Peptides against a protein of PDB entry 4U39. Designs and how they scored, part 29

Target 1, 302 residues: chain A of PDB entry 4U39
Amino acid sequence: SIKVIGVGGGGNNAVNRMIENEVQGVEYIAVNTDAQALNLSKAEVKMQIGAKLTRGLGAGANPEVGKKAAEESKEQIEEALKGADMVFVTAGMGGGTGTGAAPVIAQIAKDLGALTVGVVTRPFTFEGRKRQLQAAGGISAMKEAVDTLIVIPNDRILEIVDKNTPMLEAFREADNVLRQGVQGISDLIATPGLINLDFADVKTIMSNKGSALMGIGIATGENRAAEAAKKAISSPLLEAAIDGAQGVLMNITGGTNLSLYEVQEAADIVASASDQDVNMIFGSVINENLKDEIVVTVIATG

## One batch from the design tools (peptide; made by RFdiffusion4, then SolubleMPNN)

Design b1_p10_6_s2 (from b1_p10_6, 7 letters changed)
Fold by OpenDDE base, seed 2:
Structure b1_p10_6_s2 (fold): chain B 302 residues (1-302), chain A 10 residues (1-10)
Amino acid sequence: as target 1 above (302 residues)
Amino acid sequence: MKILYFEVRK
């Protein structure tokens, strides 16, 4: 089974966005120290952590409180994760609960033998230096606790949105990018497409790989596959080029008119931008809601 | 909808 755990406010907003976008074949778990925020989760499983420590009042933006809250609730986290083959741990780094609890939850998932993937954001620079420093510590701890860690630099979202985009919409876009990171992988396993991957292929690419980069491209029209692939490999979300990656996971999602030619064209572009010895896996997904859009998600590991 | 409320029983 695949489990997605949203940890703290940002992680739970991302999980809500996944549920709203009908991401299939996954079990959703919302984790928070704030009981009021947890009540707003759409997840089937809701877990309050650190009830003794925090009394449901949240972590006060302190990662050490988030960590201790997850440690207090270890047995409950283990029971919620039991029998998962894969666990996504999603969080906004820089806060209290997400930064502190996500590494502990990830380690619990890994110790249970699940393929453990972190999908996390760096805070925007405007959130201030304290959040950036807390995020750096949380990301370092996540890197040790996961098989693969996808880090989304929120400041790079500002390069793909309009300059007049309200701050609230920039955070919603960060939630969407977190969704795309989880969905881009989970759909390859859980959703029938033109090309299906097995879990063993995904495990080979993601097991003990450390940091990963994610690029996303969206396009429409006659050259939509090529354009989406080019946008994905040149995505501002990529902190580096994919040419040095040991592994690449590619998702090509389109409407019912997605052709095998378009899938191949997109795959060839990503392969050509990768190392010659890259272990690349790609899958295709049909989403009737995309109509004329193609979405290419590239995850580079190693 | 299984809300696992882990009430820490005293």
Scores: peptide ipSAE 0.021, ipTM 0.516, DockQ to the pose 0.017
Fold by OpenDDE base, seed 4:
Structure b1_p10_6_s2 (fold): chain B 302 residues (1-302), chain A 10 residues (1-10)
Amino acid sequence: as target 1 above (302 residues)
Amino acid sequence: MKILYFEVRK
């Protein structure tokens, strides 16, 4: 089974966005120290952590409170994650609960033997230096606790959106990029297709790989596959080129008109931008909602 | 919904 655990405010907003976009084949778990915020979660499983420590009043933007809250609730987290083959831990780094609790939850998932993937954001520079410093500590702790850590640099989202985009919409786009990171991998495993990846192949690419980078490309029209692939490998979300990666996971998602030629064309573009010795695994997903759109997601590991 | 996967074993 695949479990997606949203940790704190940003992680729970991302989980709500996944549920709203009908991401299938995953169990959703919402974790928070704030009981009022947790009540607004759309997740089937809701877990308040650190009830004794915080009394449901949240972590006060303190990562040490988030950490201690997850430690207090360790047994309940173990029970909720038990029997998962794969666990996605999603959080906004720089806050209290997400920054402190997500590494503890990830370690619990890893200790249970699940393939543990972190999908987390770095805060925007406008959130201030304190959040950036707290996020750096949380990202370091996540790297030790996961098999693969996808880090989304929120400042790079501002290169994809209009410069006049309101601050609240920039946060919604961060939640959407977290969704795309989880969905880009989960659809490869959870959705039956014409050719399925073995979970063992995904495990080989993602097990004990440390930090990963994600690129996303979307295009329409006659050259949509090539354009989406080129946008994915040149994505502002990639803090480095994919040519240094030891492994590449590619998802090519299209409508019912997605051709084998378009899948091959997109795969060849990503392969040509990757190292010759890279282990590349690719999947194609049919999503009837995309119509004429192709979405290429590239995850570079190692 | 159908998924097509190709393994490129390099």
Scores: peptide ipSAE 0.008, ipTM 0.403, DockQ to the pose 0.614
Fold by OpenDDE base, seed 5:
Structure b1_p10_6_s2 (fold): chain B 302 residues (1-302), chain A 10 residues (1-10)
Amino acid sequence: as target 1 above (302 residues)
Amino acid sequence: MKILYFEVRK
């Protein structure tokens, strides 16, 4: 089974965005120290952590409170994660609950023998130096607790949105990028294709790989597959080129008119931008809601 | 280069 755990406010917003976009074949778990915020979750499973420590009033933007809250609730987290083959841990780094609890939850998932993937954001620079420093500590702790860690630099979202984009829409785009990172991987495993990936092949590419980079490309029109692939490999979300990556996961998602030629063209572009010895997993997804749009997601590991 | 292809239909 695949489980997605949203940790704290940012992680729970991302989980709500995943549910709203009908990300299938996964169990959703919302985790928070704030009981009022947790009640707004759309997740089927809702877990309040650190009830004795915080009394449901949240972590006060303190990562140590978030950490201790997850430690207090360890046995409940273990029971909620039991029998998962794969666990996604999603959080906004820089806050109290997400920064402190996400590494503890990730370690619990890993200790249970699940393939553990972190998908987290760095705060925007405008959220201030304290949040950036807290996020750096949380990201360092996540690296030790996961098999693969995707880090989304929120400041790079400002390169892909209009300069007049309201702050609230920039946070919604961060939640959407978190969704794309989880969905880009989960769709490869959770939805039966004509050719099922062996979960062993996913484990080979994602186990003990450390930091991963994610690129996203979206296009429409006659050359949409090639344009989406080129945008993905040159995405502002990539902190480096994918040419040195040991492993690449590629998802191409299109409407019912997605052709095998478009799929191959996009795969060839991503492969040509990668190392000659790269292990590439490629998947195509049909989503009737995209119609004429193609979305290419590239995750580079190693 | 090892490429693994799979198709997912929703």
Scores: peptide ipSAE 0.017, ipTM 0.503, DockQ to the pose 0.121
Fold by OpenDDE base, seed 3:
Order: structure tokens, then C-alpha cells, then sequence
Structure b1_p10_6_s2 (fold): chain B 302 residues (1-302), chain A 10 residues (1-10)
């Protein structure tokens, strides 16, 4: 089974966005130290952590409280994650609960033998230096606790949105990019497409790889496959080019009109931008909610 | 909607 665990405010907003977009074949778990915020989760499983420590009043933006809250609730986290083949741990780094609890939860998932993938955000620069420093510590702890860690630099979202985009919409786009990172992987396993991957293929690319980069491209029109692939490999979300990656995982998602030719064209573009010795796997997904759009997601590991 | 309330019994 695939489980998605949202940790703290940002992680729970991302999980809500996944549920709203009907991400299939996954079980959702919401974790928080704030009981009021946790009640707003759409997840079927809601877990309050650190109830003795925090009394449900949250972590006060302190990562050490988030860590201790997850440690207090270790047995309950183990029970909720038990029997998962794959666990996505999603969080906004820089806060109290997400930064402190997500590494503990990820380690629990990994110790249970699940393929453990972190999908986390770095805070925007406008959230201040304290959040950036707390996020750096949380990201470092996540790297040790996961098989693969996808880090989304929120400041790069400001390059893909309009300059007049309200701050609230920039946070919603961060939640959407977290959704795209989880869905781009989970759909390869859980959603039938023109080319299906097995869990063993994904496990080969993602097991013990450390940091990963994610690129996303969306296009429409006659050259939509090629344009989406080119946008994915040049995505502002990539902190580096995909050259030098040991592994590449590619998702090509389209509507019912997605052709095998378009899948091949997109795959050839990503392969041509990758090293010759790269272990590349690609899958295709049919999303009936996509009309004329193709979405290419590239995850570079190693 | 199954709300699993884990009441930790004392």
C-alpha cells in the first residue's frame, strides 16, 4: 500500500490539495500538534501528536517541540504506517511541527521497511531568516531519515507565478507543487497508463538516493509533448540541471487523447538531456481531467 | 468517515 502523511500545517494543506485533486491509490494521514488545525484536514486518518507535551495547542514554531511530539506518539505513528510499501512524508519546512516531526515520522517509516520519500518545501525568503535556518536543520534531518528527499524551493515558485500573485496564492501554489511531486510518483504505481511501472522499478530509482530534484512542465497544442518535456528539464524548480543524475524518474500524464508517439517524443527529450549512463524509468498516466494538456514530471535522483 | 479516536486509556 502507498501512504501519504502530511505533517504540520503545510503538509496537511498539501494532503488536502491531493484529496481535492482525487489522487488515486493512496491512503491519507494528517499529523499535527495543533488539534484545531488538524480538524480542518480532509484526511480519513487524523493523528494528534504530542498531546501531553502540547495539549493540542501546536508547537509554537519550535522544531524541538515538533520532534518531541512525534517521539511521544511513536507507537501510534508506527501503527498508522504499518504495512505500507511506500510512504510519502510531506511537510513545509521552517515551522515547528513539520520541521521537527517529519524527520521522526520518516525514520519510523524507513525502519518499518517502507520506501520512504520526503516531499518538502523550503520556506519563502519573505518568511524570514529564522524559518530558513530551521528549515535547513529539518532538511538535513530528513536526508538521513528518507530514501529520497525532494526539496521544493518556494522562492522558485515566485519565478513561475505572476508578479501580482498574492502571498496566499503563492502558498497555495507551494501546496500544489507538493501535490504534483507526490502524484507524479504515486500515479506511476497506482494509476494505469499507456506504460505502467511496477513498484520494483520505482524502488530501484528511489532507494537510498538522498536528495532529488523535481521539474514540471505543462503544455498544450500540437507539440505539447515536446514542449512539456522541455519545460520539465528547464523547470525553475530544478536547482541544477538533470545532467549528472544517477537516476531519472519521468511521468508523462495526459488526457484520453495521449498518444504513444507523444510519450516517446517526451521520453526522448528527457533522455537526451540526461547522462548516457543514467538509469531512466518512465511511465505514462491517463488523467481524464486533463483535456488537451500534457504534464511532464521529472525527478532526478543521485 | 471513520474517526479513529485513540483514547489512551490510563
Amino acid sequence: as target 1 above (302 residues)
Amino acid sequence: MKILYFEVRK
Scores: peptide ipSAE 0.012, ipTM 0.464, DockQ to the pose 0.017

Design b1_p10_6_s3 (from b1_p10_6, 7 letters changed)
Fold by OpenDDE base, seed 4:
Structure b1_p10_6_s3 (fold): chain B 302 residues (1-302), chain A 10 residues (1-10)
Amino acid sequence: as target 1 above (302 residues)
Amino acid sequence: MKILYYEVRL
C-alpha cells in the first residue's frame, strides 16, 4: 500500500490538493498540532499530534515543538503507517509542525521498512530569514530520515508563474508542485498499466539516494511530447542539471490520444540529457482529463 | 543505460 502523510499546514494543503485532483491508489493521512486546521483536512485519516504538549493550539512556528509533538504521538503514527510499502511525507519547511514533525514521521516510516520519500518545500525568500534557517535544519533532518528527499525551492515557482501572482496563489502553486511530485511517482506504482513497473525497480532507484531534484514540463500541440520533455529537463525547479544524477524517474502523462511515438520521443530527450550510465525508469500514464496536454515529470536521484 | 518503459492507465 502507498500512504501520503501531510504534515502541518503546508503538508495538509498539499494533501487537500491531491484529493481535489483525484490522485488514486493512495491512502491520505493529515497530521497537525493545530486541531482547527486539521478539521479542514479532506483526508480520510486525521491525526492530532502533541495533544498534551500543544493542546491543539499548534506549534507556534517552533520546530522543536513540532518534533516533540511527533515524539509524543509516536505510537499513533506507527499504527497509522503500519503495513505501508511506500510512504510519502509532504511538508512545508520553515514552519513549526512541518519542519519538526516531518523528520520524526519519516524516520518512523523508514523504521517500519517502508520506502520513505520526502516531498517538501523550501519557503519563499519573502517569508523571511527565520523560516529559511528553520527550513535548512528541517531539510537536513529529513535527509537522514528518508530514502529520497525531493526539495521544491518555492522561489523557483515565481519563475513559472506571472510576476503579478498574489502571495496566496504562489502558496497554492507550491501545493500543486507538491501534488505533482507525489502523483508523478505514485501513478507509476499504484495504477495498473500496460507495462507495470516492479516496485523493486522503483525501490532500487529511490532507496538511500538522499536528495532528489524534480523538473516539470507541460505542453500542447503537435510537438507537445518534445516540448514537455525539454521544459522538464530545463525546469526552474531543477537546482542543477540532471546529467549528474545516478537515477532518473520519468513520468509522461497524457490524454487518451498519447501515442507510443510521443512517449518514445520524450524518453529520448530526457535520456539524452542524462548520464549514459544512469538508471532510468520511464512510465506513461493515461489521464483522460489532460485532453491535448502532456505533462512530463522528471525526478533525478543521487 | 537501463530504460524501463511502462504504461499506466488511470
Scores: peptide ipSAE 0.018, ipTM 0.574, DockQ to the pose 0.122; fails the geometry check
Fold by OpenDDE base, seed 3:
Parts: structure tokens; C-alpha cells; sequence
Structure b1_p10_6_s3 (fold): chain B 302 residues (1-302), chain A 10 residues (1-10)
């Protein structure tokens, strides 16, 4: 089974966005130290952590409280994650609960033998230096606790949105990018497509790889596959080029009109931008909600 | 590079 665990406010917003977009074949778990915020989760499984420590009043933006809250609730987290083959841990780093609890939850998932993938955001620079420093510590702890860690630099979202985009919409786009990171992987395993991957292939590329980079490209029109692939490999979300990656995971998602030619054309572009010795896996997914759009997600590992 | 094409016909 695949489980997605949203940790703290940002992680829970991302999980809500996944549920709203009908991400298939995954079980959703919402974790928070704030009981009022947790009640707003759409997840079937809602877990309040650190009930003794916090009394449901949240972590007060303190990562050490988030950590201790997850440690207090270890047995409950173990029970909720038990029997998962894969666990996605999603969080907004820089806060109290997400930053502190996500590494503890990830370690619990990994210790249970699940393929553990972190999908986390680095805070916007406007959230202030304290959040950036807390996020850096949490990201470092996540890296040790996961098989693969996808870090989304929120400041790069400001390069892909309009300059007039309200701050609230920039946070919604961060939640959407978290969704795309989880869905781009989970769909390769859980969603029937033109090309399905087995869990063993995904496990080979993602196991013990450490930090990963994610690129996303979306296009329409006659050259949509090539354009989406080019946008993915040049995505602002990539902190570096995909050259030098030990592994590449590619998802090509399209509507019912997605052709095998378009899948091949997109795969060839990503392959040509990757090292010759790279282990590349790619899958294709049919999403009936995509009309004329192709979405290419590239995850570079290693 | 091994490109593994699995056509799973459902």
C-alpha cells in the first residue's frame, strides 16, 4: 500500500489538495499538533500528535516541540504506517510541527521497511530568516530519515507565477507543487497508464538516494510532449541541471489522446538531457481531466 | 540506459 502523510499546516494543506485532485491508489493521513487545524483536514485518518505536550494548541513555531510531539506519539504513528510499502512524508519546512515531526515520522516509516519519500517545501524568503534556518535544520534531519528527499524551493515558485500573484495564491501553488511531486510518483505505481512501472523499479531508483530535484513542465498544442519535456528539464524548481543524476524518474501524464509517439518524444528529450549511465524509469498516465495538456514530471535522484 | 517499457494491458 501507498500512504501519504501530511505533517503540520503545510503538509495538511498539500494532502487536502491531493484529495481534491482525486490522487488515486493512496491512503491519506493528516498529522498535526494543532487540533483545530487538524479538524480542517479532508484525510480519513487524522492524528493529533503530542496531545500531552501541546494540549492540541500547536507547536508555537518551535521545531523542538514538533519533534517531541512526534516522539510522544511514536506508537500511534507506527500503527498508522504499518504495512505500507511506500510512505510519502509531506511538510512545509520552517514551522514547528512540520519541521520537527516530519523527520521523526519519516524515520518511523523507514524503520518499518517502507520506501520513504520526503516531499517538502523550503519557505519563501519573505517568511523570514528564522523560518529559513529552522527549515535548513529540518531538511538536514529529513535527509537522514528518508530514502529520497524532494525539496521544493518556494522562492522558485515566484519565478513561475505572475508578479501580482497574492501571497495566499503563492502558498496554494506551493501546495500544488507538493501535490505534483507526490502524484508524479504515486501515479506511476497506483494509476493504470500506457506504461506502468512496478514498485521494484521505483524502489531501485529511490532507495537510499538522498536529495532529489523535481522539474515540472506543462504544454498544449502539436508539440506539447516535446515542450512539456523541455520545460520539465529546465524547470525553475530544479536547483541544478539533471545532468549528473544517478537516477531519473519521469512521469508523462496526458488525456485520453496521449499517444505513444508523444510519450517516446518526451522520454527521448529527458534522456538526452541526462547522463548516458543514468538509470531512467518512465511511466505514462492517462488523466481524463487533462484535455489537450501534457504534464511531464522529472525527478532526478543522486 | 535501460528504458523499461511495461505495457500492462488492463
Amino acid sequence: as target 1 above (302 residues)
Amino acid sequence: MKILYYEVRL
Scores: peptide ipSAE 0.017, ipTM 0.524, DockQ to the pose 0.078
Fold by OpenDDE base, seed 2:
Formats: C-alpha cells, sequence, structure tokens
Structure b1_p10_6_s3 (fold): chain B 302 residues (1-302), chain A 10 residues (1-10)
C-alpha cells in the first residue's frame, strides 16, 4: 500500500490539494499538533501528535516541540504506517510541526521497511531568516530519515507565477507543486496508464538516494509533448541540471488523446538531457481532465 | 542506457 502523510499546516494543505485533485491509489494521513487545524483536513486518517506536550495548541513554530510531539506519539504513528510498502512524508519546512515531526515520522516509516520519500518545501525568503534556518535543520534531518528527499524551493515558484500573484496564491502553488511531486510518483504505481511501472523499479531508483530534484512542464498544442518535456528539464524548480543524476523518474500525463509518439518524444528529450548511464524509468497516465494539456514531471535522484 | 520498455498490456 501507498500512504501519504501530511505533517503540520503545509503538509496538510498539500494533502487536501491531493484529495481535491482525486489522487488515486493512496491512503491519506493528516498529522498535526494543532487540533483545530487538523479538523480542517480532508484525510480519512487524522492524527493529533503530542497531545500531552502541546494540548492541541500546536508547536508554537518550534521544531523541537514538533520533534518531541512525534516522539510522544511514536506508537500511534507506527500503527498508522504498518503494512505500507511506500510512505510519502510531505511538509512545509520552517514551521514547528512540519520541521520537527516530519523527520521522526519518516524515520518510523523507514524503520518499518517502507520506501520512504520526503516531499518538502523550503520557505519563501519573505517568510524570514528564522524560517530558512529552521527549514535547513529540518531538511538535514529529513535527508537522514528518508530514502529520497524532494526539496521544493518555494522562491522558484515565484519564477513560474505572475509577479502580481497574491501571497496566498503563492502558498497554494507550493501546495500544488507538493501534490505534483507525490502524484507524479504515485500515479506511476497506482494509476493504470499507457505504461505502468512496477514498485520494484521505483524502489530501485529511490532507495537510499538522498536528495532529489523535481522539474515540471506543462504545454498544449501540436508540439505539447516536446514543449512540456523541455519545460520540465529546464524548470526553475530544479536547483541543478539533471545531467548528473544517477536516476530519473518521468511521469507523462495527458488527456485521452495522448499518443505513444508523444510519450516517446517527451522521454527522448528527458533522456538526452540526462547522463548516458542514467537509470531512467518513465510512465504515462491518462487524465481526462487535462484534455489538450500534457504535464511532464521529472524527478532526478543521486 | 537501459530504457526498460514495459510492454503495454492492453
Amino acid sequence: as target 1 above (302 residues)
Amino acid sequence: MKILYYEVRL
């Protein structure tokens, strides 16, 4: 089974966005120290952590409180994760709960033998230096606790959105990018497409790989596959080029008119931008809601 | 480069 755990406010917003976009074949778990925020989750499983420590009042933006809250609730986290083959841990780094609890939850998933993937954001620079420093510590702790860690630099989202984009929409776009990171992998396993991957191939690419980069490209029209692939490999979300990556996961999602030629064209572009010895896997997914759009997600590991 | 082509079983 595949489980997606949203940790703290940002992680739970991302999980809500996944549920709203009907991401299939996954079980959703919402984790928070704030009981009021947790009630707003759309997840089937809702877990309040650190009830004794925090009394449901949240972590006060302190990562050490988030950490201790997850440690207090270890047995409940273990029971919720039991029997998962894969666990996604999603969080906004820089806060209290997400930054502190996500590494503990990830370690619990890994210790249970699940393929453990972190999908986390760095805070925007405008959230201030304290959040950036807390995020750096949380990301370092996540890196030790996961098989693969996808880090989304929120400041790079500002390069793909309009300059007049309200701050609230920039956070919603961060939730969408977190969704795309989880969905881009989960759909390869859980959603029947033109090309289905087995879990063993995903496990081979993602096990003990450390940091991963994610690029996303969207296009329409006659050259949409090539354009989407080019946008994905040149995505501002990539903190580096994919040419040095040991592994690449590619998802190509399109409407009912997605052709095998378009899938191949997009795969060839990503392969040509990767190392000659790269272990690349790709899958294709049909989403009737995309109509004429193609979405290419590239995850580079190693 | 091993492109693992998965056979599309329709």
Scores: peptide ipSAE 0.018, ipTM 0.545, DockQ to the pose 0.076; fails the geometry check
Fold by OpenDDE base, seed 5:
Structure b1_p10_6_s3 (fold): chain B 302 residues (1-302), chain A 10 residues (1-10)
Amino acid sequence: as target 1 above (302 residues)
Amino acid sequence: MKILYYEVRL
């Protein structure tokens, strides 16, 4: 089974965005120290952590309170994660609950023998130096607790949105990028295809790989597959080129008119931008809602 | 290069 755990406010917003976009074949768990915020979750499983420590009033933007809240609730987290083959831990780093609790939850998942993937954001620079420093500590703790960690630099979202984009829409785009990171992997595993990926092949590419880079490309029109693939490998979300990556996961999502030729063209572009010895997993997804749009997601590991 | 192909229909 695949479980997605949203941790704190940012992680719960991302989980809500995943549910709203009908990300299939996963169980959703919302975790928070704030009981009022947790009630707004669309997740089937809602877990309040650190009820004795915080009384449901949240972590006060303190990562140590978030950490201790997850430690207080360890047995409840273990029971909620039991029998998972894969666990996604999603959070906005820089806050109290997400920054402190996400590494503890990730370690619990890993200790249970699940393939544990972190998908987290760095705060925007405008959220201030304190949040950036807290996020750096949380990201460091996540690296030790996961098999693969995708880190989304929120400041790079400002390169892909209009300069007049309201702050609230920039946060919604961060939630959408978190969704794309989880969905780009979960769709490769959770949905039976014509050729099932062996979960052992996913484990080979993602186990103990540390930091991963994610690129996203979207295009329409006659050359949409090639354009989406080129945008993905040159995405502002990539902190480096993918040419040195030991493993690549590629997802291409299109409408019912997605052709095998477009799929092959996009795969060849990503493969040509990667190491010659790269292990690439490629998946195609048909989503009737995209019509003429193609979305390419690239996750580079190693 | 090892390429694994997987197709899902939603």
Scores: peptide ipSAE 0.022, ipTM 0.599, DockQ to the pose 0.132; fails the geometry check

Design b1_p10_6_s4 (from b1_p10_6, 7 letters changed)
Fold by OpenDDE base, seed 3:
Structure b1_p10_6_s4 (fold): chain B 302 residues (1-302), chain A 10 residues (1-10)
Amino acid sequence: as target 1 above (302 residues)
Amino acid sequence: MKILYFEVRR
């Protein structure tokens, strides 16, 4: 089974966005130290962590409280994760609960033998230096606790949104990018497409790879496949080129009109931008909610 | 580069 765990406020907002977008074949778990915030989750499984420590009042933006809250609730986390083949741990780094608890939850998933993927955000620069420093510590702890860690630099979202985009919409776009990172992988395993991946192939690309980069490209029109692929490999979300990555995971999602030619054209572009010795896997997914759009997600590992 | 073409599970 595939489990998605949203940890703290940002992680739970991302999980809500996944549920709203009907991400298939995954079980959702919401984790928080704030009981009131947790009640707003759409997840079937809601877990309050650190109930003795925090009394449901949250972590007070302190990562050490988030860590201790997850440690207090270790047995409950283990029970909720038991039997998962894959676990996504999603969080906004820089806060109390997400920063402190996400590494503990990820380690529990990894110790249970699940393929453990972190999908986390770095805070925007406007959230302040304290959040950025807390996020750096949490990201370091996540790198040790996961098989693969996708880090979304929120400041790069400001390059893909309109300059007049309200701060609230920038956070909603961060939640959407977290969704795209999880869905871009989970759909390759759980959603029937033109080309379905084996979980063993995903495991080969993602097991013990450390940091990963994610690029996303969306396009429409006659050259939509090529344009989406070019946008994905040049995405502002990529902190570096995909050249020299040991592994590449590519998802090509389109509507019912997605052709095998478009899949091949997009795959050839990503392949040509990758090292000759790269282990590349690609899958194609049909999403009936996509009209004329193609979405290419590239995850570079190693 | 091994492009793994995966079987369409119908």
Scores: peptide ipSAE 0.020, ipTM 0.532, DockQ to the pose 0.079
Fold by OpenDDE base, seed 5:
Structure b1_p10_6_s4 (fold): chain B 302 residues (1-302), chain A 10 residues (1-10)
Amino acid sequence: as target 1 above (302 residues)
Amino acid sequence: MKILYFEVRR
C-alpha cells in the first residue's frame, strides 16, 4: 500500500490539496500537534501527536517540541504506517510541527521497511531568517531519515507566478507543487497501466538516493509535449541541471487526445538532458480534465 | 484514468 502522511499545517494543506485533486490509490494520514487545525483535515486518518506535551495547542513554532511530540506518539505512528510499501512524508519546513516531527515520522516509516520519500518546502524568504534556519535543520534531519528527499524552494515559485500574486495564492501554489511531487510518483505505482511498473524498479531509482530535484512544465498547442518537457528540465524549481542525474522519474499527464508520439517526444527531450547512462522510468497519465493541456513532471535523483 | 508505463533503460 501507498500512504501519504501530511505533517503540521503545511503538510496538512498539501494533503487537503491532494484529496481535492482526487489523487488515487493512496491512503491519507494527517498529523498535527494542533487539534483545531487537525479537525480541518480532509484525511480519513487524523492523528494528534504529543497530546501530553502540547495539550493540542501546537508546537509554538519550536522544532524540538515537534520532534518530542512525534517521539511521544511513536507507537501510534508505527501502527498507522504498518504494512505500507511506500510512505510519502509531506511538510512545510520552518515551523514547529512539520520541521520537528517529519524527520521522526520518516525514520519510523523507513524502520518499518517502507520506501520513504520526503516532499517538503523551504519557507519563503519573507517568512524570516528564523524559519529559514529552522527549515535548514529540518531538511538536514529529513535527508538522514528518507530514501529520497524532494525539496521545493518556495522562493522559486515567485518566478513562475505573477508579481501581483497574493501571499495566500503563493502558499496555495506551494501546496500544489507538493501535490505534483507526490502525484507524479504515486500515479506511476498506484494506477494499473498497460505495463505495470514493478515496485522494485521504483525502489531501485529512489532507495538511498538522498536529495532529488523536481521540475514541472505545462504547455498547450501543437508542440505542447516538447514545450512541456523543455519547461520541466529548465524549471525554476530545479536548483541545478538534471544532466548529472543517475535516475529520472518522468510523468507525462494529458487529456484523452495524448498521443504515443507526444509521449515519446517528451521522453526523448528529458532523456537527452540527462546523463547518457541514466535509469529513466516514465509514465503517461490520461486526465480528462486537462483537455488540451500537457503536464510534465521530472524528478531527478542521484 | 488510463496510465501507460514505459521503462527506458538506455
Scores: peptide ipSAE 0.019, ipTM 0.567, DockQ to the pose 0.638
Fold by OpenDDE base, seed 4:
Structure b1_p10_6_s4 (fold): chain B 302 residues (1-302), chain A 10 residues (1-10)
Amino acid sequence: as target 1 above (302 residues)
Amino acid sequence: MKILYFEVRR
């Protein structure tokens, strides 16, 4: 089974966005120290952590409170994650609960033998230096606790949105990019296809790989596959080129008109931008809602 | 929804 655990405010907003976009084949778990915020989760499983420590009043933007809250609730977290083959841990780094609890939850998932993938955001520069410093500590702790860590640099989202985008919409776009990171991988495993990926192949590429980069490209029209692939490999979300990656996961999602030629064309572009010795796994997904759009998601590991 | 996967083992 695949479990997605949203940790703290940002992680729970991302989980709500996943549920609203009908991401299939995953179980959703919402974790928070704030009981009022947790009640707004759309997840079937809601877990309040650190009830004794915080009394449901949240972590006060303190990562040490988030950490201790997850440690207090360890047995409950173990029970909720038990029997998962894969666990996605999603959080906004720089806060209290997400930064402190997400590494503890990830370690619990890893210790249970699940393939543990972190999908986390770095705070925007406008959230201030304190959040950036807290996020750096949380990201370091996540790297030790996961098999693969996808880090989304929120400041790079400002390069793909309108300059007049309100701060609230920039956070919604961060939640959407977190969704795309989880969905881009989960669809490869959870959705029955004409050719299924073996979970063992995904495990080989993602197990003990450390930091991963994610690129996303969207295009329409006659050259949509090539354009989406080119946008994915040149995505502002990529903090580096994918040419040094030991492994590449590629998801090509299109409408019912997605052709085998378009899948091959997109795969050839990503393969040509990757190392010659790269282990590349690609999947194509038919989503009837995309109509004429192609979405290419690239995850570079190693 | 249908998925097509191709493994490129290089």
Scores: peptide ipSAE 0.020, ipTM 0.492, DockQ to the pose 0.635
Fold by OpenDDE base, seed 2:
Structure b1_p10_6_s4 (fold): chain B 302 residues (1-302), chain A 10 residues (1-10)
Amino acid sequence: as target 1 above (302 residues)
Amino acid sequence: MKILYFEVRR
């Protein structure tokens, strides 16, 4: 089974966004120290952590409280994760609960033998230096606790959105990018395709790979596949080029008019931007809601 | 290079 755990406010907003976009074949778990925020989750499983420590009042933006809250609730986390083959841990880094609890939850998933993938955001620079420093500590702890860690630099979302985009919409876009990171991988495994992907191939690409880069490209029109692929490999979300990556996961999502030629053209562009010996897992998804849009998601590991 | 192709219909 595949489990997606949203940890703290940002992680739970991302999980809500995944549920709203009908991401199939995954079980959703919402984790928080704030009981009021947790009640707003759409997840089937809701877990309050650190109930004795925090009394449901949240972590006070302190990562050490988030850590201790997850440690207090270790047995409940273990039971919720039991029987998972894969666990996604999603969080906004820089806060209390997400920063402190996500590494503990990830380690619990890994110790249970699940393929453990972190999908996390770095805070915007405008959230201040304290959040950036807390996020750096949380990301360091996540790297040790996961098989693969996707880090989304929120400041790079400002390069994709209009300069007049309200701050609230920039956070919603961060939730969408977290969704795309989880969905881009989960769709490869959880949805029966024309070719069933072996979960062993996903394990080979993601197991003990450390940090991963994520790129997203969206385009419309006659060259939409090529344009979306080029945008994905040059995405502002990529902290480096993908040319040295040992593994690539690629998802191409389009409408009912998505052609095999467009799929191949986009795959060839991403393959040509990757190492010659790269292990690439490639999936195409038909989403009737996209009509003329193509979305290319690239996750580079190694 | 090993490329694994699959199509998912929703």
Scores: peptide ipSAE 0.021, ipTM 0.541, DockQ to the pose 0.121

